Peptides against a protein of PDB entry 4N3Y. Designs and how they scored, part 38

Target 1, 83 residues: chain A of PDB entry 4N3Y
Amino acid sequence: ETRDQVKKLQLMLRQANDQLEKTMKDKQELEDFIKQSSEDSSHQISALVLRAQASEILLEELQQGLSQAKRDVQEQMAVLMQS

## One batch from the design tools (peptide; made by RFdiffusion4, then SolubleMPNN)

Design b2_p13_2_s1 (from b2_p13_2, 10 letters changed)
Fold by OpenDDE base, seed 2:
Structure b2_p13_2_s1 (fold): chain B 83 residues (1-83), chain C 83 residues (1-83), chain A 13 residues (1-13)
Amino acid sequence: as target 1 above (83 residues)
Amino acid sequence: as target 1 above (83 residues)
Amino acid sequence: SILAPLEALEQQL
């Protein structure tokens, strides 16, 4: 009877060990996934940030150009009215 | 001619503004996704950690039980040999 | 490894 109990405990120990190993593996895989996903996303975000910054610069340049062009048109019209 | 240039610049400005707005939106969505994904994954990892800890406790208990059971078997065998 | 002692025990039994 005691021997049977030992055998049962041995089986339970193996099962528990297998479960623990599996759980540890699954955890590690999930952590690796998060790390990789975060890195990939970070790169994408950085690219978008740079793109947004480029667009911002363009907008500022265009705004300045538009303002100047408007002034030029107004000046030309004023000259024409004087003639 | 200058008026045409102004109109062209106005169009370019609108296009640039639209692109900037779109880029900002896309960036925000990506950041939100990363945040949400990280939170979800964190919860999963925490659950797995708890499961692993439970398994570890079980393994320790089983190890102790197995060792005791083995000793009990050995003692019983020794008693039987003396009779 | 937390499993090492258990693996060792399995080998002894």
Scores: peptide ipSAE 0.058, ipTM 0.442, DockQ to the pose 0.010
Fold by OpenDDE base, seed 4:
Structure b2_p13_2_s1 (fold): chain B 83 residues (1-83), chain C 83 residues (1-83), chain A 13 residues (1-13)
Amino acid sequence: as target 1 above (83 residues)
Amino acid sequence: as target 1 above (83 residues)
Amino acid sequence: SILAPLEALEQQL
């Protein structure tokens, strides 16, 4: 019967609408998660890069100190050999 | 005394060398961590993008179904009004 | 909203 068929189609429409809303929400949540995850990772990586750069500065200073110490030892040894 | 001074400088050299090695190791570990973290995040994000795309396909299918259902209801209603 | 017209129709029916 046509009336019954219309009622059935109305139900189908409601069900489809509900499912659509749910799917749209799920998709949006996933997109938001991706965005947030990317931002968090980016910030963490930036912080670690800064830390690595600080270590690099220290490394350079230590290398300079080591080189200087080597020269100083050599100079003192030379003085000793001459005396 | 010169001899004592040389001994002191030799110690300083050893200490500086040890610290240098440690700092180099720490720097390398940080760089490796950054690389690994970036790769892990990249793979996770890629997986989530695929998931979002799957949801998008479903969304499109549901939208099509909803649109079709709407048309069907309208058609049936038109038939009812004519009878 | 893409759903707004559909929801309106749903209410009409």
Scores: peptide ipSAE 0.070, ipTM 0.488, DockQ to the pose 0.008
Fold by OpenDDE base, seed 3:
Structure b2_p13_2_s1 (fold): chain B 83 residues (1-83), chain C 83 residues (1-83), chain A 13 residues (1-13)
Amino acid sequence: as target 1 above (83 residues)
Amino acid sequence: as target 1 above (83 residues)
Amino acid sequence: SILAPLEALEQQL
């Protein structure tokens, strides 16, 4: 009886220990994933921000170019009308 | 000559306008992606943090259980030795 | 290790 109880408790201890170890690993994996995911996202977002900024610069340049083109067209039209 | 120049400039203007529109859309898409990605990551990380916290609670419970199991085993061993 | 004392006991049994 007592021996059986001891054996049962040993088994329970082993099972609990295994579960504890598993849970500890799972927790660590989650923490690592959180860290990695956050870092990856941060880096990706930073890169995208830079790309967006580059696009902004390009847009400004294009706007200037378009304005110039418009002026050029208008000037040529004026010349055309006078000829 | 002048008419050809005007037509050329009109084409250039259209091309530039198309490019500008495309770039504006691309920029907006990037900004939207940044926002969405950041929000998604934030929510996911928050969920993972909660899971990690739940795991921590479980670990504490398991530790308590293991400690109790250890005591129980020791007690049963003592009884066994005395019988 | 959090499990070390328990593992030690397990080994003794």
Scores: peptide ipSAE 0.065, ipTM 0.481, DockQ to the pose 0.008
Fold by OpenDDE base, seed 5:
Structure b2_p13_2_s1 (fold): chain B 83 residues (1-83), chain C 83 residues (1-83), chain A 13 residues (1-13)
Amino acid sequence: as target 1 above (83 residues)
Amino acid sequence: as target 1 above (83 residues)
Amino acid sequence: SILAPLEALEQQL
């Protein structure tokens, strides 16, 4: 019966609509997750970059100090040898 | 003593180097994670897009079938009324 | 909604 066919098609249409809606929702949720995760990670990376830069500066300072300290030791030794 | 100062600075330099190295490693690991996560998510999104498109096509087919079924019912009713 | 036309058609039948 054609009436039965119509009812069946209506059911199929609802099922298809539900599936499509669910898929769209899932896609949106995934995109939202990616966006949020990316933003959080970006901030974390930026913080790490700053920390690395700070450490690099400190290393340079220590290196300079170390070189100077070495020179000072050598100078003191020279003085001792001359006395 | 200057010698002690040198040794102290050497230790400080090692500590700073270790911190810098650790920071660089952490940054790299984070970048790797972001890259991998983004790729995985991109593939998942693409799959969802394809599913959504397939569902949309199915919906269009069902819509057409539903419209036709409705017309068929109306036609049958017209025939019954004429007989 | 992209589904609105289909839902409307369903209601008409």
Scores: peptide ipSAE 0.068, ipTM 0.447, DockQ to the pose 0.053

Design b2_p13_2_s2 (from b2_p13_2, 9 letters changed)
Fold by OpenDDE base, seed 3:
Structure b2_p13_2_s2 (fold): chain B 83 residues (1-83), chain C 83 residues (1-83), chain A 13 residues (1-13)
Amino acid sequence: as target 1 above (83 residues)
Amino acid sequence: as target 1 above (83 residues)
Amino acid sequence: SVLAPLEQLEAQL
């Protein structure tokens, strides 16, 4: 009886150790994933922000160009009307 | 001549408008993507942190259980040796 | 909006 109880406890202990090891591994993987994911996202967002800033500059240039083009068209129209 | 210049300028203006519109759209999409990606990452990380916390609790319980199991085995072994 | 003045000009030409 007692012998069987010891055997049972040994088995349970082994199973618990296996589960503990697995859970410790899983926890570490999750922590690593959190860190990596956060860093990756941060870098990606930074790159996208820079890209958005570049687009802003381009848009400003385009607006200036369009304004100039409008003025040029108006000037040419005036000349056309006078000829 | 002047008439042709006006026609050319009109074309350039249309092309510039098209490009401006496209660039404005692209910029907005990037900003939206940044926001969404950041939010998604934040939510995912929060969930993973909670999961890690749950794992920590489980690990503590497992450690306590293992310690108890060890004590139980030792106690049963003592009884076995005395019988 | 930003393009409105230019679009108006295009319509006049």
Scores: peptide ipSAE 0.066, ipTM 0.477, DockQ to the pose 0.030
Fold by OpenDDE base, seed 4:
Structure b2_p13_2_s2 (fold): chain B 83 residues (1-83), chain C 83 residues (1-83), chain A 13 residues (1-13)
Amino acid sequence: as target 1 above (83 residues)
Amino acid sequence: as target 1 above (83 residues)
Amino acid sequence: SVLAPLEQLEAQL
């Protein structure tokens, strides 16, 4: 019966439309999640890079201090040896 | 007193060396953490991209189904109008 | 909008 078939197809169309909307929403949520996750990771990495750079500066300062201390000890030792 | 000064400088050198080693270790740990965090995020993002791609395929299938259903309804309606 | 044409059809039927 053609009328019944039309009604059935109308129902199928509505159901398909509902499913499409749901799937579109799910896809958008996933895309947004990926974007947010990437941004969060990027920010965290940037912060840690800055921390590593601070450590690098401290390392350089300590190395300079060690080198100077070594020279100072050697110089003082030389004075003692001359006495 | 020169001897006392030398002993003091030797202590300072040892202390500076210990601090340098600690700082070097801390820097290395931060670098390793950044690397690991980046890899973990990359893997997670890749997995989510695959999921999004699966959703895209489903969307395309649903769109095709909707388009076909629309055509079917229109065709059946045309038959009814001719009756 | 992908759904717009379909929504219009649903309203007409």
Scores: peptide ipSAE 0.059, ipTM 0.478, DockQ to the pose 0.031
Fold by OpenDDE base, seed 5:
Structure b2_p13_2_s2 (fold): chain B 83 residues (1-83), chain C 83 residues (1-83), chain A 13 residues (1-13)
Amino acid sequence: as target 1 above (83 residues)
Amino acid sequence: as target 1 above (83 residues)
Amino acid sequence: SVLAPLEQLEAQL
């Protein structure tokens, strides 16, 4: 009966609508997750880059200090040899 | 005594050298961590993007199906009215 | 809403 066919199609339409709604929600959740993950990762990377740069500066200072210390030792050795 | 001064400076040099070595290692570890974190994040994001794209395709299919179902219901209603 | 036209149809049936 045509009326029964219409009712069946209405049910199918509702089911499809429910599935569409669920899929839309799932897609939105994925997009939100990607956005948040990207932002968090970006901030973490930036912080680590800054820390690495600070370490680089300290390394340069240490290298300079070591070079100076080496020179000082050599100078004191020269004095020792002369005394 | 100059000899004692030299020995002191040698110790200071070793200590500075040890600190330099440690700092170099720490810097390398940070760089390795940044690299690994970036690669892992990139792969995760790529996978999520692909999943989101698949969901988008499914959404389009559902939308088309819903539109067709709507037309089918309307057609059956027309038949019902004529019968 | 993407679903609005379909919801409208369901309401009419």
Scores: peptide ipSAE 0.071, ipTM 0.479, DockQ to the pose 0.030
Fold by OpenDDE base, seed 2:
Structure b2_p13_2_s2 (fold): chain B 83 residues (1-83), chain C 83 residues (1-83), chain A 13 residues (1-13)
Amino acid sequence: as target 1 above (83 residues)
Amino acid sequence: as target 1 above (83 residues)
Amino acid sequence: SVLAPLEQLEAQL
């Protein structure tokens, strides 16, 4: 019976080792995936941030331009009314 | 011409505003996605870590059992040879 | 490596 027990334990040991190895591999793959995914998303977000900033600058410039243009129109209309 | 310029700038302002709003929304969605994805993956990894730890414990137990069983077999064989 | 000792043990059996 003892010999049979040894053989059984040997098998169980191999099985456990295989399972452990698989688990370690899976864990590593997931960690790598998270890292890669985070890096990719970070780059995407950074690009969008830059684009948003550019849009904000444009909006400010257009706002100023619009305000000035409106004033110019008002001034021209006033001049015409005086003539 | 000035009035036409004002109208053009108003349109451009609206377009720029829409683009900015869209970009801000997209950025927010990506940030939310990263956060959620990271949390989900973190949970998965944690589960695998626990499983790996359990396997490691099992391996250690089996190693001890196997060593003991091997010794027992050797001892039994020695006894039989003496009889 | 956590597995190294186990692999060694398996090789001995």
Scores: peptide ipSAE 0.073, ipTM 0.444, DockQ to the pose 0.010

Design b2_p13_2_s3 (from b2_p13_2, 7 letters changed)
Fold by OpenDDE base, seed 5:
Structure b2_p13_2_s3 (fold): chain B 83 residues (1-83), chain C 83 residues (1-83), chain A 13 residues (1-13)
Amino acid sequence: as target 1 above (83 residues)
Amino acid sequence: as target 1 above (83 residues)
Amino acid sequence: SVLAPLDELERQL
């Protein structure tokens, strides 16, 4: 009986060890995934922020161009009225 | 001549306006994309963090179980030696 | 090894 109990406990211990090793591996994989995903997202966001900033500059330039064009049209209309 | 110049400038103004509107729309779409992507990533990371924490708890429990099982085996070995 | 004592026990039994 005692021998049987010892053998049973040995089996349980081996099973627990196997599960522990598996879980440790799974945890490491999750940590690696989180790290990689976070880095990828950070890089992508940074790139998109730069793109948004570039677009803002272009918008400002276009607005200035539009304002100038409006003034030019007004000037030409004035000339037309004079002739 | 002046009339032709005015018409040309009016066309240029319309073209500039169209481009401005398009660029403004594109900028808004980029901002929306960044916002949505950031929120999605944040939610995913939070979920994975919770999973990692749960795994840590399980690992601790397994470690305790292994230690207890080791003690139990030692106890049974002692009993076996006594018989 | 955590299981080394158990391996020894198995050898003895």
Scores: peptide ipSAE 0.036, ipTM 0.479, DockQ to the pose 0.006
Fold by OpenDDE base, seed 3:
Structure b2_p13_2_s3 (fold): chain B 83 residues (1-83), chain C 83 residues (1-83), chain A 13 residues (1-13)
Amino acid sequence: as target 1 above (83 residues)
Amino acid sequence: as target 1 above (83 residues)
Amino acid sequence: SVLAPLDELERQL
């Protein structure tokens, strides 16, 4: 019956519309997540790079300190051997 | 006493060496983390982009379906009014 | 490595 067919199509239309709305929301959430994730990762990476650079400076300082310590020990040993 | 000074310097050398080793390891871990985090983020973003694109296609299909459903309802209503 | 000379010095002392 045509009347029942119309009512069925109205239901299908409502269901399709609801699904469309949901899908649009899901798409937007995914796009927002991509943007946020990318920004957060970029910030985290930059911060870690800065920390790594600070560690590099510390390593250079420690290397210099160790070289100096070696020289100091050698010099003190020379003094000890002479005494 | 020079002998005691030498022993003190040996201790300082060992301590500095241990700290240098630790710092080198920490630096490497940070660099590895940066690399891994960047790669993971890139993969995740690409996957989410693909999902968003799939949703776009679905949205287009649903939009077309809704347009068709609207036309079908209108056509059925016309038939109903004529009967 | 870079620390090998220092390790050797420590061993000698």
Scores: peptide ipSAE 0.045, ipTM 0.475, DockQ to the pose 0.030
Fold by OpenDDE base, seed 4:
Structure b2_p13_2_s3 (fold): chain B 83 residues (1-83), chain C 83 residues (1-83), chain A 13 residues (1-13)
Amino acid sequence: as target 1 above (83 residues)
Amino acid sequence: as target 1 above (83 residues)
Amino acid sequence: SVLAPLDELERQL
């Protein structure tokens, strides 16, 4: 019967709509996850870069200290040899 | 005594060198961590993008199905009204 | 709304 077929198609249409809405939601959640993950990684990496830069400063200071210590030893050696 | 002072400075020099080497190692580990973290995030995001694209295809198919179902219902309604 | 046209169709049937 034509009427029954129409009702069947109405049900199919509703089911298709429900599935579409579900899929749209899933897609949006994935996009949000990607965005959030990327932002989190970006911030974390930035923080670690700053930490690495701080270590770089320390390295430079230590290198200067090492060089100065070497010079100090050399000067004291010279004094010792001349005394 | 000058000799004792020289020996003290030699010790300080060795200590400074040890600290420098340690700091250099720490810096390298941080750089490696940043690199690895970035690569891991990149691969994960790429995989999620592919998943989102698969969902996009499904969305398009569902939209087509929904549109077709709508047309089918309309056609059957027309038949029903004319019968 | 995705449902709006469908709801109207269902109302008419």
Scores: peptide ipSAE 0.036, ipTM 0.481, DockQ to the pose 0.007
Fold by OpenDDE base, seed 2:
Structure b2_p13_2_s3 (fold): chain B 83 residues (1-83), chain C 83 residues (1-83), chain A 13 residues (1-13)
Amino acid sequence: as target 1 above (83 residues)
Amino acid sequence: as target 1 above (83 residues)
Amino acid sequence: SVLAPLDELERQL
């Protein structure tokens, strides 16, 4: 009777141990995935930020060029009208 | 000639603006995804940690029970042999 | 909007 109880507890111990090991493994895999995914995303975000910054600079330069081009056209027309 | 240049610059400005807006949107979507994904994963990890902790406690209790059960069997056998 | 001034410039040209 007591021997049977020991055998039962041994089985339960093995089962609990297996579950613990599996859970610890699953946790570690998830943590590793989170870490790696975060790093990958961070790099992608940084690349997008750089692209946005480049676009912003381009917009500023194009605005300046456009404004100047408009002024040049107006000046040329004024000169033409005086001739 | 200069007018054509203005038109070209206007087109380039629009294209640059569209690209900037798209890039900003893409960046924001990615950041939102990272944030949400991290939160979801954090909850899952926490659940796994709790499960692991429960398993660890169970293992400790089972080990104690197993050791005691073994001692009980040995004591009973000793008494039996003396009778 | 950060781009609003650009849109306005385009409209004025």
Scores: peptide ipSAE 0.053, ipTM 0.436, DockQ to the pose 0.009; fails the geometry check

Design b2_p13_2_s4 (from b2_p13_2, 9 letters changed)
Fold by OpenDDE base, seed 2:
Structure b2_p13_2_s4 (fold): chain B 83 residues (1-83), chain C 83 residues (1-83), chain A 13 residues (1-13)
Amino acid sequence: as target 1 above (83 residues)
Amino acid sequence: as target 1 above (83 residues)
Amino acid sequence: SVLAPLEALEQQL
């Protein structure tokens, strides 16, 4: 019976070892995936941030231009009314 | 011409605003996605870590059991040879 | 490596 027990334990040991190895591999793969995914997303977000900033600058410039143009129109209309 | 310029700038302003709003939305969605993805992966990794730890404990137990069983077999064989 | 001792044991058996 003892010999049979040894053989059984040997098998169980191999099985446990295989399971542990698999689990370690899976864990590593997930960690790598998270890291890679985070890096990729970070780059994408950074690009969008830059684009948003560019749009904000444009909006401010257009706002100023529009205000000035409106004033110019008003001034021209006033001049014409005086003539 | 000035009036036409104003109208053009108004259109451009609206377009720029729309683009900015869209970009802000997209950025927010990506940030939310990263956060959610990271949380999900974190949970998965944690589960695998626990499983790996359980396997490690099992391996250690089996290692001890196997060593003991091997010794028992050797001892029994020795006894039989003496009889 | 956590597995190294176990792998060594497997080879001994």
Scores: peptide ipSAE 0.065, ipTM 0.443, DockQ to the pose 0.010
Fold by OpenDDE base, seed 5:
Structure b2_p13_2_s4 (fold): chain B 83 residues (1-83), chain C 83 residues (1-83), chain A 13 residues (1-13)
Amino acid sequence: as target 1 above (83 residues)
Amino acid sequence: as target 1 above (83 residues)
Amino acid sequence: SVLAPLEALEQQL
């Protein structure tokens, strides 16, 4: 009966609508996750880059200090040889 | 005594060298971590993007199906009205 | 809403 067919199609339409709504929600959640993950990663990377840069500066200072210490040892050795 | 001064400076040099070595290692570890984190994040994001794209395709299919179902319901309603 | 036209049709049937 045509009426029964219409009712069946209405049910199918409702089911499809529910599935569409669920899929739309799932897609939105994925997009939100990607956005949040990207932002968090970006901030973490930036912070780590800054720490690495600070370490580089300290390395340069240590290298200079080592060079100076080496020179000082050599100078004192020269004095020792002369005394 | 100059000899004692030299020995002290040699110790200081050794200590500075140890600190430099440690700092170099720490810097390398940070760089390795940044690299690995970036690669892992990139792969994860790429995978999520692909999933989102697949969901988009499914959404389009559902939308088409819903539109067709709507038309089918309207057609059956027309038949019902004529019968 | 993408679903609004279909929901409207469902209601009138």
Scores: peptide ipSAE 0.058, ipTM 0.471, DockQ to the pose 0.030
Fold by OpenDDE base, seed 3:
Structure b2_p13_2_s4 (fold): chain B 83 residues (1-83), chain C 83 residues (1-83), chain A 13 residues (1-13)
Amino acid sequence: as target 1 above (83 residues)
Amino acid sequence: as target 1 above (83 residues)
Amino acid sequence: SVLAPLEALEQQL
């Protein structure tokens, strides 16, 4: 009886150790994933922000160009009307 | 001549408008993507942190259980040796 | 909006 109980407890101990090891591994993987994911996202967002800033500059240039083009069209139209 | 210039300028204006519209759209999409990606990452990380915390609790319980199991085995072994 | 004045000019021409 006692012998069987010892054997049972040994088995449970082994199983518990296996589960503990697995859980420790999983926890570490999750922590690593959190860190990596956060860093990756941060870098990606930074790159996208820079890209958005570049687009803003381009838009400003386009607006200036369009304004100039409008003025040029108006000027040429005036000349056309006078000819 | 002047008439042709006006026609050319009209074309350039249309093309510039098209490009401006496209760029404005792209910029907005990037900003939306940044926001969404950041939010998604934040939520995912929060969930993973909670999961890690749960794992920590489980690990503590497992450690306590293992310690108890060890004590139980030792106790039963002592009884076995005395019988 | 931003393009409205230019679009109006295009229509006028």
Scores: peptide ipSAE 0.057, ipTM 0.471, DockQ to the pose 0.030
Fold by OpenDDE base, seed 4:
Structure b2_p13_2_s4 (fold): chain B 83 residues (1-83), chain C 83 residues (1-83), chain A 13 residues (1-13)
Amino acid sequence: as target 1 above (83 residues)
Amino acid sequence: as target 1 above (83 residues)
Amino acid sequence: SVLAPLEALEQQL
């Protein structure tokens, strides 16, 4: 019966539309999540890079101090040897 | 007193060396953490991209079904109008 | 909008 078939197809259309909307929403949520996750990771990495750079500066300062201390000890030792 | 000064400088040198080693270790740990975090995020993002792609395929299938259903309803309606 | 034409059809039928 043609009328019944039309009604059935109308129902199918509505169901398909509802499913499409749901799927579109889910896809958008996933895309947004990926974007947010990427941004969060990027920010965290940037912060840690800055921390590593601070450590690098401290390393350089310590190395300079160590080198100077070594020279100072050697100089003092030389004075003692001459006495 | 020169001898005492030398002893003091030797202590300072040892302390500086210990601090340098600690700082070097800390820097290395931070670098390793950054690397690991980046890799973990990359893997997670890749997995989510695959999921999004699966959703895209489903969307396309649903869109095709919806379009077909629309055409079918229109065809059936045309038949009814001719009756 | 992908859904707009379909939603319009749903309202007509």
Scores: peptide ipSAE 0.062, ipTM 0.480, DockQ to the pose 0.031

